# Peptides against a protein of PDB entry 4HTP, part 237

Target 1, 231 residues: chain A of PDB entry 4HTP
Amino acid sequence: SQTVASHVPFADLCSTLERIQKSKGRAEKIRHFREFLDSWRKFHDALHKNHKDVTDSFYPAMRLILPQLERERMAYGIKETMLAKLYIELLNLPRDGKDALKLLNYRTPTGTHGDAGDFAMIAYFVLKPRCLQKGSLTIQQVNDLLDSIASNNSAKRKDLIKKSLLQLITQSSALEQKWLIRMIIKDLKLGVSQQTIFSVFHNDAAELHNVTTDLEKVCRQLHDPSVGLSD

## One batch from the design tools (peptide; made by RFdiffusion4, then SolubleMPNN)

Design b2_p30_8_s4 (from b2_p30_8, 16 letters changed)
Fold by OpenDDE base, seed 2:
Structure b2_p30_8_s4 (fold): chain B 231 residues (1-231), chain A 30 residues (1-30)
Amino acid sequence: as target 1 above (231 residues)
Amino acid sequence: SAEHEKEIQEVLEEMRKAMKKAEEEEKKKE
């Protein structure tokens, strides 16, 4: 079945997240998220205009925006050190080189940008001159690859985990990879709370999530911002 | 239908334009 996530580029989500992160004010952060969400809903309405009882929702995007609330997908088993080693290998970085050392020692301030402890930002600067300018993945494809990683981690298939990671990396821009890393590590650093994200999505979203702990259910039941839980 | 496909493409294009505009605005701030 056709989903909104199968049409929306992952780059569009990443650009939205980047705008949210760069915005200083809460109101601007909210505006950027709302604009993305409204566009998603409009696309949903157009895509499903002739279809009743669709299960499609904002969930594919929401689970990437709030990765700490993921309950469907098993643990990735991926840490910063694993990603560092993978990038060193993939990019053929000299092991004693500055970029390899930045990735491995990401907690130590090695540069002027003050990005110490933010592996994704360090990775971004290493990747920027080396990666594609524009990725090709949709939100659905990103989720499929992440599902594969989680499944293979559970099955202890390290080779297949690496394969899926390589697909993500090779089809993503440096900016997209920055956000992908943050999604995997489950720390987006958006500067907005979970409560704020839920409040923008739907007035009842926080309440429903508190009761169900099911992010997909929240996204499905509260797809229409005008229809509440009591309706 | 052709009309439905057109509507989908129009909405998708609007999203793309909005995203592109916002990216351009961010680049102008740099």
Scores: peptide ipSAE 0.121, ipTM 0.716, DockQ to the pose 0.863
Fold by OpenDDE base, seed 3:
Structure b2_p30_8_s4 (fold): chain B 231 residues (1-231), chain A 30 residues (1-30)
Amino acid sequence: as target 1 above (231 residues)
Amino acid sequence: SAEHEKEIQEVLEEMRKAMKKAEEEEKKKE
């Protein structure tokens, strides 16, 4: 069956996250998230107009926005050092070069941007002149690749992990890769709390999540903002 | 139906236009 996530570009989510991160005020951060969510719900209603009993929900996006709450997908087994080495290899960066050293020593301030300790930002600046301007992945495709990574990590299939990572990287812009890295590392640095994300999604979302710890259940049961838990 | 497919495509196009505009606005601030 067709899902909203199979139609929504991953770039759209990343652009929303970028706006949220750049926004200084809580109200502006909330606005950007709400706009994306409202667009998603509108598309859901159009896509499923003739189908009342669908399991499709905001879950494919929510699990990328709140990756620390992921319970379905197992650990990726990916750290910044592994990504650094992969980028050095993929981009054919000189090992003793400035960009390779920035990626490997991401915790040490080496540049003017003050991004010390934020591997995703360091990677972004290295990638920006070297990668695609526009990605081609949908949210569904990103989740499928992340599922593959987690499954292959559990199975200790390192080569297949690398294959899926290469597919993600080669089909993503620098901005999309910045956010993808943050999703994998499970630190988006949005400057908005989990509680705020849930409250914008649905008034009962935080409560249902506290009881169930199931993001999919939260997204499915509270898909309609006008229908509460007691209804 | 053809009408339903058209509605889906219109909503998708609106989303894409909105997101593209947003991306262009962010690029102009850099």
Scores: peptide ipSAE 0.110, ipTM 0.708, DockQ to the pose 0.734; fails the geometry check
Fold by OpenDDE base, seed 1:
Structure b2_p30_8_s4 (fold): chain B 231 residues (1-231), chain A 30 residues (1-30)
Amino acid sequence: as target 1 above (231 residues)
Amino acid sequence: SAEHEKEIQEVLEEMRKAMKKAEEEEKKKE
């Protein structure tokens, strides 16, 4: 069956996350998230018009926004050092060059942008002059590739992990890769709490998540913001 | 139906326009 996630570009989610991160105030951060969510719900209503028993929900996006709450997908087994080596290889960076050293020594302050310890930001600046301006992946395709990575990590299939990572990287802009890295590492640095994200999604979302620990169930049962847990 | 497909495409286009506008507004603040 068709899902909202199969139609929404991953770039649109990344642009929303970028706006949230750049916003200084809590109210502005909330506004950007709400605008994306409202657009998603509107598209859901149009896509599933006159269809009953739809299981589609915001879950495909929510699990990327709150990756620390992921329970369905197993561990990726990917660290910053692995990604650094992959980028050096893929971009054919000189191993003794400035960009390769920045990626490998991402924890050391290099003095210019205060990005010490944020591998995703360091990667972004290395990728920006070398990558496509616009990616081609949908949210569904990103989740499928991430599922493949997790499955192959469990199966110890390193070559297949590399293949899926290369598909993600080669079809993504520098900005999309910045956010993809943060999703894999499970640290988005949005400047808003999990509680705030849940509160914007639905008034009962935090409570239901605390009881069930099931993010998909939260997204499905509380899809309509006007229908509560007691209804 | 053809009408349903048209409605889907219109909503997608509206979403894309909104996202593009928001990106342009952020670029103006820089």
Scores: peptide ipSAE 0.135, ipTM 0.729, DockQ to the pose 0.914
Fold by OpenDDE base, seed 5:
Structure b2_p30_8_s4 (fold): chain B 231 residues (1-231), chain A 30 residues (1-30)
Amino acid sequence: as target 1 above (231 residues)
Amino acid sequence: SAEHEKEIQEVLEEMRKAMKKAEEEEKKKE
């Protein structure tokens, strides 16, 4: 069956996250998230207008926005050092060159941007002049590739992990890759709390998550902002 | 139906326009 996530570009989520991160005030951060969520709900209503009892929800996006709450997908087994080595290989960077050393030594402040310790930002600046293409992945396709990575990590299939990572990287812009890295490492640095994200999604979302610890159930049961837990 | 497909495409396009507008507004503040 068709899902909202199969139609929404991953770029649209990344643009929203970028706007949230760049916003200084809590109110502006909330506004950008709410605008994306409202658009998603409107699209859901149109897509499923003639369908009853759909299981489609905001879950495909929510699990990328709150990756630390992921319980369905197994661990990726991916660290910054692995990604650094992969980028050096993929981009054919000189191993003793400035960009390769920035990726490998991402914890040491070597740059003017103050991005020490943020591997995703360091990677972004290395990728920006080299990634000329627009991203082509949907949110569904990103989740499918991440599922493949987690499954292959559990099965100890390193070559298949590399293959799925290469598909993500080669079909994504530099900005999308910055956010993808943060999703994999499970640190988005949005400047808003989990509680704030839940409160904007639904008034009862935090309570339901505290009881169930199931992000998919939260997204499905509280899909309509006007229908509460007691209703 | 053809009408349903048209409605889906219209909503998707409006969402894309809204995202693009918001991105342009942020770029003007830089």
Scores: peptide ipSAE 0.144, ipTM 0.734, DockQ to the pose 0.938

